# Ledger of designs, part 105: peptides against a protein of PDB entry 5VVV

Target 1, 276 residues: chain A of PDB entry 5VVV
Amino acid sequence: FLCGVVEGFYGRPWVMEQRKELFRRLQKWELNTYLYAPKDDYKHRMFWREMYSVEEAEQLMTLISAAREYEIEFIYAISPGLDITFSNPKEVSTLKRKLDQVSQFGCRSFALLFDDIDHNMCAADKEVFSSFAHAQVSITNEIYQYLGEPETFLFCPTEYCGTFCYPNVSQSPYLRTVGEKLLPGIEVLWTGPKVVSKEIPVESIEEVSKIIKRAPVIWDNIHANDYDQKRLFLGPYKGRSTELIPRLKGVLTNPNCEFEANYVAIHTLATWYKSN
Target 2, 276 residues: chain A of PDB entry 5VVV as posed
Amino acid sequence: FLCGVVEGFYGRPWVMEQRKELFRRLQKWELNTYLYAPKDDYKHRMFWREMYSVEEAEQLMTLISAAREYEIEFIYAISPGLDITFSNPKEVSTLKRKLDQVSQFGCRSFALLFDNIDHNMCAADKEVFSSFAHAQVSITNEIYQYLGEPETFLFCPTEYCGTFCYPNVSQSPYLRTVGEKLLPGIEVLWTGPKVVSKEIPVESIEEVSKIIKRAPVIWDNIHANDYDQKRLFLGPYKGRSTELIPRLKGVLTNPNCEFEANYVAIHTLATWYKSN

## One batch from the design tools (peptide; made by RFdiffusion4, then SolubleMPNN)

Design b2_p18_1_s2 (from b2_p18_1, 8 letters changed)
Fold by OpenDDE base, seed 5:
Structure b2_p18_1_s2 (fold): chain B 276 residues (1-276), chain A 18 residues (1-18)
Amino acid sequence: as target 1 above (276 residues)
Amino acid sequence: SKYEEAKKRYMEQARKDL
């Protein structure tokens, strides 16, 4: 069971010292996972093709080593979906080289994120792939196999919540393709019925699990505030029955942008996780 | 930009979920 934090918000990423402090807190609270997915890290999303500099490499190596020191699984995410051409072998090779670099930093767990992108494929991809889901699954499977089938590999669908599913969760051709064609060892991220799910009912997890043919990992936006910087979510982790735990592969909270605001959010997630 | 448009769609949806 993956339990911890995703740094997955829009806004200024946490500094390395904050991330190290996070790992210390995660260990102390018996949480086990950190997903590196800061949307405003340019080399994660906007400039996903760009290799890390020597200085950035040293920082990431130090961060990954710190995660290991605290027994926290460091998952490196990349979000190529804004402008990747899935059918272009050069794009696939560029993605491989980027993940090879991160593998050299000592990273062993990875994620491919297709959240917050347009559903429309370019003309070249339409000639090769029958749907956007087929294109995403193809590259994801290829990358997963290329990396030697790492123990932890995550996929974030474009339809990552109930409200983004067309026509709905159980009938989504996109999620059906993901469920049928995504390799079984790849985990699927999900935010619940909504982008910000006040509640995640058990039946909603059963529904999505059926179509994706696996238990999801929750990307939990309950404490996310990147969409409204005038708000801080200081309340407890709630609206999730502990009955979800045996039906999930994990829960990763995407908390407030303000690192210092997240004590209650993360601590109460840990309490929830241990209560099962 | 595609980034800004995507960010906007996310933020608009997240605000509706409140």
Scores: peptide ipSAE 0.733, ipTM 0.972, DockQ to the pose 0.940
Fold by OpenDDE base, seed 2:
Structure b2_p18_1_s2 (fold): chain B 276 residues (1-276), chain A 18 residues (1-18)
Amino acid sequence: as target 1 above (276 residues)
Amino acid sequence: SKYEEAKKRYMEQARKDL
């Protein structure tokens, strides 16, 4: 069971010292996972093709080493979906080289994220792939196999919550393709009925699990505040039955952008997880 | 940009979910 934090918000990423402090807190609270997915990190999303500099490499190596020191699984995410051409072998090769570099930093767990992108493929991809889901699954499977089928590999769908599913969760052709064609060793991220879900009912997890043919990892936006800079979510982790735990592969909270605001959010997630 | 448009869609939906 993956339980911890995704740094997955828009806005200023956390500094390396904050991330190291996070790992210490996660270990202390018996949480086990950190997903590196800061949307405004240029080499994660907008410039995903760009290799890390020597200085950036040293920072990432130090961060990954710190995660290992605190027994936290460091999952490196990349979000190529804004401008990747899935049918172009050079794009696939560029993605492979980027993940090879991160593997050299000592990273062993990875994620491909297709959240917050346009649903339309370019003309070249439409000639090769029958749907957007087929294109995403193809590259995800290829990368997963290329990396030697790592123990933890995550996929974030474009339809990552109920409100983004067309026409709905159980009838989504996109999620059906993901469920049928994504290799079984790849985990699927899910945010619940909404982008910000006040509640995640058991029935909603059973519904999505059926179509994706696996238990999801929750990307939980309950404490996310990147969409409203005037709000801080200081309340406890709530609106999730403990009956979800045996039906999930994990829960990763995407908390407030302000690192210092997240004590209650993360601590109460840990209490919830240990309440079984 | 595709980035800003996608960010806007996320933020607008997140605000509606509250």
Scores: peptide ipSAE 0.734, ipTM 0.972, DockQ to the pose 0.927
Fold by OpenDDE base, seed 3:
Structure b2_p18_1_s2 (fold): chain B 276 residues (1-276), chain A 18 residues (1-18)
Amino acid sequence: as target 1 above (276 residues)
Amino acid sequence: SKYEEAKKRYMEQARKDL
């Protein structure tokens, strides 16, 4: 069971010292996972093709080593979906080389994210792939296999919550293709019925699990505040029955952008996880 | 930009979920 934090918000990424402090807190609270997915990290999303510099490489190696020191699984995410051409072998090779570089930093767990992108494929991709889901699954499977089928590999769908599913969760052709074609060793991220789910009912997890043919990992936006700069969510982790735990592969909270505001968010997640 | 448009869509949906 993956339990911890995703740094998955829009806004200023946490500094390396904050991330190291996070790992200390995660270990202390018996959480086990950190997903590196800061949307404003240029080489994560906007410039995903760009290799890390020597200085950036040193920082990431140090961060990954710190995660290992605190027994935290460091999952490196990349979000190529804004402008990747899925059918272009040069794009696929560029993605491979980027993940090879991160593998050289000592990273062993990876995520490929297709959240917050347009559903329209370019003309070249339409000639090769039957749908957007087929294109995403194809590259995800290829990357997963290229990396030697790492123990932890995550996929974030474009339809990552109930409100983004067309026509709905159980009938989504996109999620059906993901469930049918995504290799079984790849985990699927999900935010619940909504982007910011006040509640995640057990029935909603049973519904999505059926179509994706696996238990999801919750990307939990309950404490996210990147969408409203005047909001801090300082309340406890709630609206998730502990009956979800046996029905999930994990829970990763995407908390407030302000690192110092997240004590309650992360601590109450840890309490929730241990209460089952 | 595609990034800013996507960010805007996310933020607008997240605000509706509140």
Scores: peptide ipSAE 0.716, ipTM 0.970, DockQ to the pose 0.971
Fold by OpenDDE base, seed 4:
Structure b2_p18_1_s2 (fold): chain B 276 residues (1-276), chain A 18 residues (1-18)
Amino acid sequence: as target 1 above (276 residues)
Amino acid sequence: SKYEEAKKRYMEQARKDL
């Protein structure tokens, strides 16, 4: 069971010292996972093709080493979906080289994120792939296999919540393709019925699990505030039955952008997790 | 940009979810 934090918000990424403090807190609270997915890290999303500089590499190596020191699984995410051409072998090779670099930093767990992108493929991809889901699954499977089938590999679908599913969760051709074609060792991220799910009913998890043919990892936006800079979510982790725990592969909270605001969010997630 | 448009869509949806 993956339980911890995803740094998955828009806005100023956390500094390395905050991330190290996070790892210490995660360990103390018996949480086990950090997903590195800061939307405004240029080399994560907007410039995903760009290799890390020597300085950035040293920082990431240090961060990954710190995660290991605190027994926190460091999952490195990359979000190529804004402008990748899935059918282009050069794009695939570029993604491989980027993940090779991160592997050299000592990272062993990875995520491919296709959240917050357009559903439209380019003409070249439309000639090769039957759908956007097929393109995403193809590259994800290839990367997963290329990396030697790491123990933890996550996929974030473009339809990552009920609201984004067309026509709905259980009938989504996109999620059906993901479920059928994504290799079984790859985990699927899900935010619940909504982007910001006040509640995640058990039935909603059963529904998505059926179509994706696996228990999801919750990317939990309950405490996310990147969409409203005037709000801080200081309340407890709630609206998730502990009955979800045996039906999930994990829960990663995407909390407030303000690192200091997240004590309650993360601590109460830990309490929730331990209550089962 | 594609980034800004996608970010906007996310933020608009997230605000509606509240």
Scores: peptide ipSAE 0.737, ipTM 0.972, DockQ to the pose 0.936

Design b2_p18_1_s3 (from b2_p18_1, 8 letters changed)
Fold by OpenDDE base, seed 1:
Structure b2_p18_1_s3 (fold): chain B 276 residues (1-276), chain A 18 residues (1-18)
Amino acid sequence: as target 1 above (276 residues)
Amino acid sequence: SKYEKAKERYKKIALEDL
């Protein structure tokens, strides 16, 4: 069971010292996972093709080493979906080389994210792939196999919540293609019925699990404030029954942008996880 | 940009979810 934090917000990323302090807190609270997915990291999303500099490489190696010291699984995410051409072998090779560089930093766990992108393929991809889901699954499976089938590999669908599914969760052709064609060792990220789910009912997890043919990992936006940084979400982790725990592969909370605001959010997630 | 359009779409939806 993956339990911890995703740094998955828009806005200023956390500094390396905040991330190290997070790992110490995660270990102390018997949480086990950190997902690196800061949307405003240029080499994660906007400039995903760009290799890390020598200085950035040294910082990432130090961060990955610190995660290992605290027994925290460091998952590196990349979000190529804004402008990747899936059918172009040069784009696929560029993604491979970027993940090879991160593997050299000592990273062993990875995520490929297709959240917050246009649902339309370019003309070249439409000639090769039957649908957007087929294009995403093809590259995800190829990357997963190329990396030697790492123990933890995550996929974030473009339909990552109930309100994004057309016509609905149980009938989505996109999620059906993901469930049928995504390799079984690849985990699927999900935010619940909504982008910001006040509640995640057990029945809603049973519905999505059936179509994706696996238990999801929850990307939980309950404490996210990147959509309105004038608000701080200081309340406890709530609206998730402990009956979800045996029905999930994990829970990763995407909390407030302000690192110091997240004590209650992360501590109460840990209490919830241990109450099972 | 594509990035800014996606960010503003996300922000709008997240605010409607509250």
Scores: peptide ipSAE 0.770, ipTM 0.975, DockQ to the pose 0.942
Fold by OpenDDE base, seed 5:
Structure b2_p18_1_s3 (fold): chain B 276 residues (1-276), chain A 18 residues (1-18)
Amino acid sequence: as target 1 above (276 residues)
Amino acid sequence: SKYEKAKERYKKIALEDL
């Protein structure tokens, strides 16, 4: 069971010292996972093709080493979906080289994210792939196999919540393709019925699990404030029955951008996790 | 940019989810 934090917000990424302090807190609270997915890391999303500099490499190596010191699984995410051409072998090879670099930093767990992108393929991809889901699954499977089938590999679908599913979760051709064609060792990220799910009913997890043919990992936006930084979500982790725990592969909270605001959010997630 | 458009779409939806 993956339980911890995703740094998955829009806005200024946390500094390395905040991330190290996070790992210390995660360990202390018996949480085990950190997903590196900061939207405003240019080399994560906007400039995903760009290799890390020597200085950035040293910082990431130090961060990954710190995660290991605190027994926290460091998952490196990349979000190529804004402008990747899935059918172009050069794009696939560029993605491979980027993940090879991160593997050299000592990273062993990875995520490929297709969140917050247009549900549309370019002309070249439409000639090769029968759907957007087929294009995403193809590259995800290829990357997963290329990396030697890592123990932890995550996929974030473009339809990452109930409200994004067309016509709905159980009938989504996109999620059906993901469930049928995504390799079984790849985990699927999900935010619940909504992007910001006030509640995640058990039945909603049973529905999505059926179509994706696996238990999801929750990307939980309950404490996310990147959509309105005038709000701080200081309340407890709630609206999730502990009955979800045996039906999930994990829960990763995407909390407030303000690192210092997240004590209650993360601590109460840990209490929730340990209560079952 | 595509990034900014996606970010603003996300923000709008997330605010509507509250």
Scores: peptide ipSAE 0.768, ipTM 0.975, DockQ to the pose 0.965
Fold by OpenDDE base, seed 3:
Structure b2_p18_1_s3 (fold): chain B 276 residues (1-276), chain A 18 residues (1-18)
Amino acid sequence: as target 1 above (276 residues)
Amino acid sequence: SKYEKAKERYKKIALEDL
């Protein structure tokens, strides 16, 4: 069971010292996972093709080593979906080389994210792939296999919540393709019925699990504030029955952008996880 | 940019979820 934090917000990424402090807190609270997905890291999302510099490499190596020191699984995410051409072998090769670089930093767990992108393929991709889901699954499977089928590999669908599914979760052609074609060793990220799910009912997890043919990992936006930086979510982790735990592969909270605001969010997630 | 458009779309939806 993956339990911890995703740094998955829009806005200023946490500094390396904050991330190291997070790992200390995660270990202390018996949480086990950190997903590196800061949307404002240019080399994560906007410029995903760009290799890390020597200085950035040293920082990431140090961060990954610190995660290992605290027994925290460091998952490196990349979000190529804004402008990747799925059918272009050069794009696939560029993604491979980027993940090879991160693998050289000592990273062993990876995520490929297709959140917050247009649901449209370019003309070249339409000639090769039957749908957007087929294109995403194809590259995800290829990357997963290229990396030697790492123990932890996450996929974030473009339809990552109930409200994004057309016509609904159980009938989504996109999620059906994901469930049918995504390799079984790849985990699927999900935010619940909504982007910011006030509640995640057990029945909603049973519904999505059926179509994706696996238990999801919750990307939990309950404490996310990147959509309104005038709000701080200081309340406890709530609206998730502990009955979800045996039905999930994990829960990763995407908390407030303000690192120091997250004590209650992360501590109460840990309490929730231990109460099963 | 595509990035900024996606960010603003996300922010709008997330605010509507509250």
Scores: peptide ipSAE 0.759, ipTM 0.974, DockQ to the pose 0.967
Fold by OpenDDE base, seed 2:
Structure b2_p18_1_s3 (fold): chain B 276 residues (1-276), chain A 18 residues (1-18)
Amino acid sequence: as target 1 above (276 residues)
Amino acid sequence: SKYEKAKERYKKIALEDL
């Protein structure tokens, strides 16, 4: 069971010292996972093709080493979906080289994220792939196999919550393709009924699990505030029954942008996880 | 940009979810 934090917000990423402090807190609270997915990290999303510099490499190596020291699984995410051409072998090769570089930093766990992108394929991709889901699954499976089938590999769908599913979760052709074609060793991220889900009912997890043919990992935006800089979510982790735990592969909270605001959010997630 | 459009769409939806 993956339980911890995703740094998955829009806005200024956390500094390395904050991330190390996070790992210490995660260990202390018996949480086990950190997903590196800061949307404003240029080499994660906007410039995903760009290799890390020597200085950035040293920082990431130090961060990954610190996660290992605290027994935290460091998952490196990349979000190529804004401008990747899925059918272009050069794009696939560029993605492989980027993940090879991160593998050399000592990273062993990875994620491909297709959140917050347009559903439209370019003309070249339409000639090769029958749908957007087929394109995403093809590259995800290829990358997963290329990396030697790592123990933890995550996929974030473009339809990552109930309100993004067309016509709905159980009838989504996109999620059906993901469920049928995504390799079984790849985990699927899910955010619940909404982008910000006040509650995640058990029935909603059973519905999505049926179509994706696996238990999801929750990307939980309950404490996310990147959409409103005037709000801080200081309340406990709530609106998730402990009956979800046996029906999930994990829970990763995407908390407030302000690192110092997240004590209650993360501590109460840990209490929730240990209560089942 | 595509990034900014996606960010603003996300923000709008997240605010509507509250």
Scores: peptide ipSAE 0.769, ipTM 0.975, DockQ to the pose 0.971

Design b2_p18_1_s4 (from b2_p18_1, 6 letters changed)
Fold by OpenDDE base, seed 2:
Order: structure tokens, then C-alpha cells, then sequence
Structure b2_p18_1_s4 (fold): chain B 276 residues (1-276), chain A 18 residues (1-18)
């Protein structure tokens, strides 16, 4: 069971010292996972093709080493979906080289994220793939196999919550393709019924699990505030029954952008996790 | 940009969820 934090917000990423402090807190609270997915990290999303510099590499190696020191699984995410051409073997090779570099930093766990992108394929991809889901699954499976089938590999769907499913969760052709074609060793991220889910009912997890043919990892935006800089979510982790735990592969909270605001959010997630 | 358009779509939806 993956339990911890995703740094998955828009806005200024956390500094390396904040991330190290996070790992210390996660260990202390018996949480085990950090997903590196800061949307405003240029080499994560906008410039995903660009290799890390020597200085950036040293920082990431140090960060990954710190995660290991605290027994935290460091999952490196990349979000190529804004401008990747899925059918172009050069794009696939570029993605492979980027993940090879991160593997050299000592990373062993990875994620491909297709959240917050346009649903339209380019003309070249339409000639090769039957749908957007087929394109995403194809590259995800290829990358997963290329990396030697790592123990933890995550996929974030474009339809990552109930509101984004067309026509709905159980009838989504996109999620059906993901469920049927994504390799079984790849985990699927899910945010619940909504982008910001006040509650995640057990029935909603049973519904999505049926179509994706696996238990999801929750990307939980309950404490996310990147959509409104005037709000801070200081309340406890709530609206998730502990009956979800046996029906999930994990829970990763995407908390407030302000690192200092997240003590209650993360501590109460840990209490929730240990209460089952 | 596609990044900004997606960010605004996310923000709008998140605010509607509150």
C-alpha cells in the first residue's frame, strides 16, 4: 500500500530542504511514499524533453538519497502529454533517455502523467492509434517494459476523476481502453468523483476499479489549494472510509502549496492509514 | 498556451467542486 504525499500542485515547487523535512515526517508517521510531480518544474512538464543539468542532477541525486535514508519510496513523475507525438519514435526515445538519466540518479519508481491535457491527438497520432487512450497506453507500456518493469510504475489518466469521464466512469471508452490494454503491473492514479472530492465513497472506487481492472492509487486533492491562493486547507484528512484501504493500492495526498500548512493534512492521513 | 489553458480548466473545475 502506497501512502504519503504527491508534490503535484501548480505554483512554486518545494525547495530541497522542505522535501527532506517531508521525508523525515513521513518516516516518523510510518508513511512510505513521495511522488515528485511539481507541475511548474519545467523539466517535469513544459520542457519534459530537456535533460537535467549537472547541478540539477546533483540536487535530484541528493534528494533521492535522502528519500532512501528515510525509507521513503521516491517516485519520479514526468508529464509529456502537452506536446508529445505518441507515434514519433524520436519522442519515445527522448522520454526513455530522460528516464534513464533519472534512473542513474538512483530512482527505481516512476510515473507517467496525462492529467490536464487536451484530449485531441495530432494528425500523425490519429493515423497510428485508434484513440487517445490507445496512444497513452502504448507509450506507457513501452516505457514500463523498457525500464525493466519496475516494482512501482504509475499512470495518471486524462480522465482522472468522475467529472472528467465521458459519458461517465463506468461507460468511458477511454478508461475501458486503459483497463484492457495497460499492463497489469502498472498502477492507475485516481482522484475520486471530482477534482476536489469532499468524499470518496466505496462504491465510487468499486466502479472505477471495475473499468480499469485494478485497485487505484488515490491522488487526493482534499488539501490542494493551487486553484485558490486565498485558501488554506488546515483541516484533517476526512470523507474517506477506512473501508477504502483494502480496495486501494494507495493514497497520495496533494496538499497545500505552502509546505508549512500541511502538518495536520499529512499527520491525519497517517492516522487514517494506521486505523485499519 | 496549452499549459495555461489546462491549468485554468483545472482551477475552474476545482472551484466548482467546493
Amino acid sequence: as target 1 above (276 residues)
Amino acid sequence: SKYEEAKERYKKQALEDL
Scores: peptide ipSAE 0.754, ipTM 0.974, DockQ to the pose 0.960
Fold by OpenDDE base, seed 3:
Structure b2_p18_1_s4 (fold): chain B 276 residues (1-276), chain A 18 residues (1-18)
Amino acid sequence: as target 1 above (276 residues)
Amino acid sequence: SKYEEAKERYKKQALEDL
């Protein structure tokens, strides 16, 4: 069971010292996972093709080593979906080389994210792939196999919540394609019925699990505030029955952008996880 | 930009979820 934090917000990424402090807190609270997915990290999303510099490489190696020191699984995410051409072998090769570099930093766990992108394929991709889901699954499977089938590999769908599913969760052709064609060793991220789910009912997890043919990892936006800079979410982790735990592969909270605001969010997630 | 457009779509939906 993956339990911890995703740094998955829009806004200023946490500094390396904050991330190291996070790992200390995660270990202390018996949480086990950190997903590196800061949307404003240029080489994560906007400039995903760009290799890390020597200086950035040293920082990432130090961060990954710190995660290992605290027994935290460091998952490196990349979000190529804004401008990747799925059918272009050069794009696939560029993605491979980027993940090879991160693997050389000592990273062993990876995520490929297709959240918050346009659902339209370019003309070249339409000639090769039957749908957007087919294109995403194809590259995800290829990357997963290229990396030697790492123990932890995550996929974030474009339809990552109930409200984004067309016509709904159980009838989504996109999620059906993901469930049928995504390799079984690849985990699927999900935010619940909504982007910001006040509640995640057991029945909603049973519904999505059926179509994706696996238990999801919850990307939990309950404490996310990147959508409204005037809000801070200081309340406890709630609206999730502990009966979800045996029905999930994990829970990763995407908390407030302000690192210092997240004590209650992360601590109460840890209490929730230990209560089952 | 595609990035900013996506960010604003996300922010709008997240606010509607509250």
Scores: peptide ipSAE 0.739, ipTM 0.972, DockQ to the pose 0.970; fails the geometry check
Fold by OpenDDE base, seed 5:
Structure b2_p18_1_s4 (fold): chain B 276 residues (1-276), chain A 18 residues (1-18)
Amino acid sequence: as target 1 above (276 residues)
Amino acid sequence: SKYEEAKERYKKQALEDL
């Protein structure tokens, strides 16, 4: 069971010292996972093709080593979906080289994220793939196999919540393709019925699990505030029955951008996780 | 940009979810 934090927000990423402090807190609270997915890391999303510099590489190596020191699984995410051409072998090779670099930093767990992108393909991809889901699954499976089938590999679908599913969760051709064609060792990220789910009913997890043919990992936006900098979510982790725990592969909270605001959010997630 | 457009779509949806 993956339980911890995703740094998955829009806005200024946490500094290395904050991330190290996070790992210390995660270990202390018996949480086990950190997903590196900061939207405003240019080399994560906007400039995903760009290799890390020597200085950035040293920082990431230090961060990954710190995660290992605190027994926290460091998952490196990349979000190529804004402008990747899935059918172009050069794009696939560029993605491979980027993940090879991160593998050299000592990273062993990875994620491909297709969140917050247009649900369409370019003309070249339409000639090769039957659907956007087929294109995403193809590259995800290829990358997963290329990396030697790492123990933890995550996929974030473009339809990552109930409200983004067309026509709905149980009938989504996109999620059906993901469920049927995504290799079984790849985990699927999900935010619940909504982007910001006040509640995640058990039935909603049963529904999505059926179509994706696996238990999801929750990307939990309950404490996310990147959509409104005037709000801070200081309340406890709530609206999730502990009955979800045996029905999930994990929960990763995407909390407030303000690192210092997240004590209650993360601590109460840990209490929730241990209560089952 | 595609990045900003996607960010604004996300922010709009997240605000509607509240």
Scores: peptide ipSAE 0.759, ipTM 0.973, DockQ to the pose 0.967
Fold by OpenDDE base, seed 1:
Structure b2_p18_1_s4 (fold): chain B 276 residues (1-276), chain A 18 residues (1-18)
Amino acid sequence: as target 1 above (276 residues)
Amino acid sequence: SKYEEAKERYKKQALEDL
């Protein structure tokens, strides 16, 4: 069971010292996972093709080593979906080389994210792939196999919540393709019925699990504030029954942008997880 | 940009979820 934090917000990323302090807190609270997915890291999303510099490489190696010291699984995410051409072998090779560089930093766990992108494929991809889901699954499976089938590999769908499913969760052709064609060793991220789910009912997890043919990992936006930085979410982790725990592969909370605001959010997630 | 358009779609949806 993956339990911890995803740094998955828009806005200024956390500094390396905040991330190290996070790992210390996660270990103390018996949480086990950190997902690196800061949307404003240029080499994560906008400039995903660009290799890390020597200085950036040294910082990432130090961060990954710190995660290992605190027994925290460091998952590196990349979000190529804004402008990747899935059918172009050069694009696939560029993605492989980027993940090879991160693997050389000592990273062993990875995520490929297709959240917050246009549903339309380019003309070249439409000639090769029958749907957007087929293009995403094809590259995800190829990357997963190329990396030697790492123990933890995550996929974030474009339809990552109930509200984004067309026509709905149980009938989505996109999620059906993901469930049928995504390799079984790849985990699927999900935010619940909504982007910001006030509640995640057990029945809603049973519905999505049936179509994706696996238990999801929850990307939990309950404490996210990147959509309105005038708000801070200081309340406890709530609206999730402990009956979800045996029905999930994990829970990763995406909390407030302000690192100092997240004590209650993360501590109460840990209490919830241990209450099972 | 595609990035800014996607960010604004996310922010709008997240605000509607509250």
Scores: peptide ipSAE 0.759, ipTM 0.974, DockQ to the pose 0.941

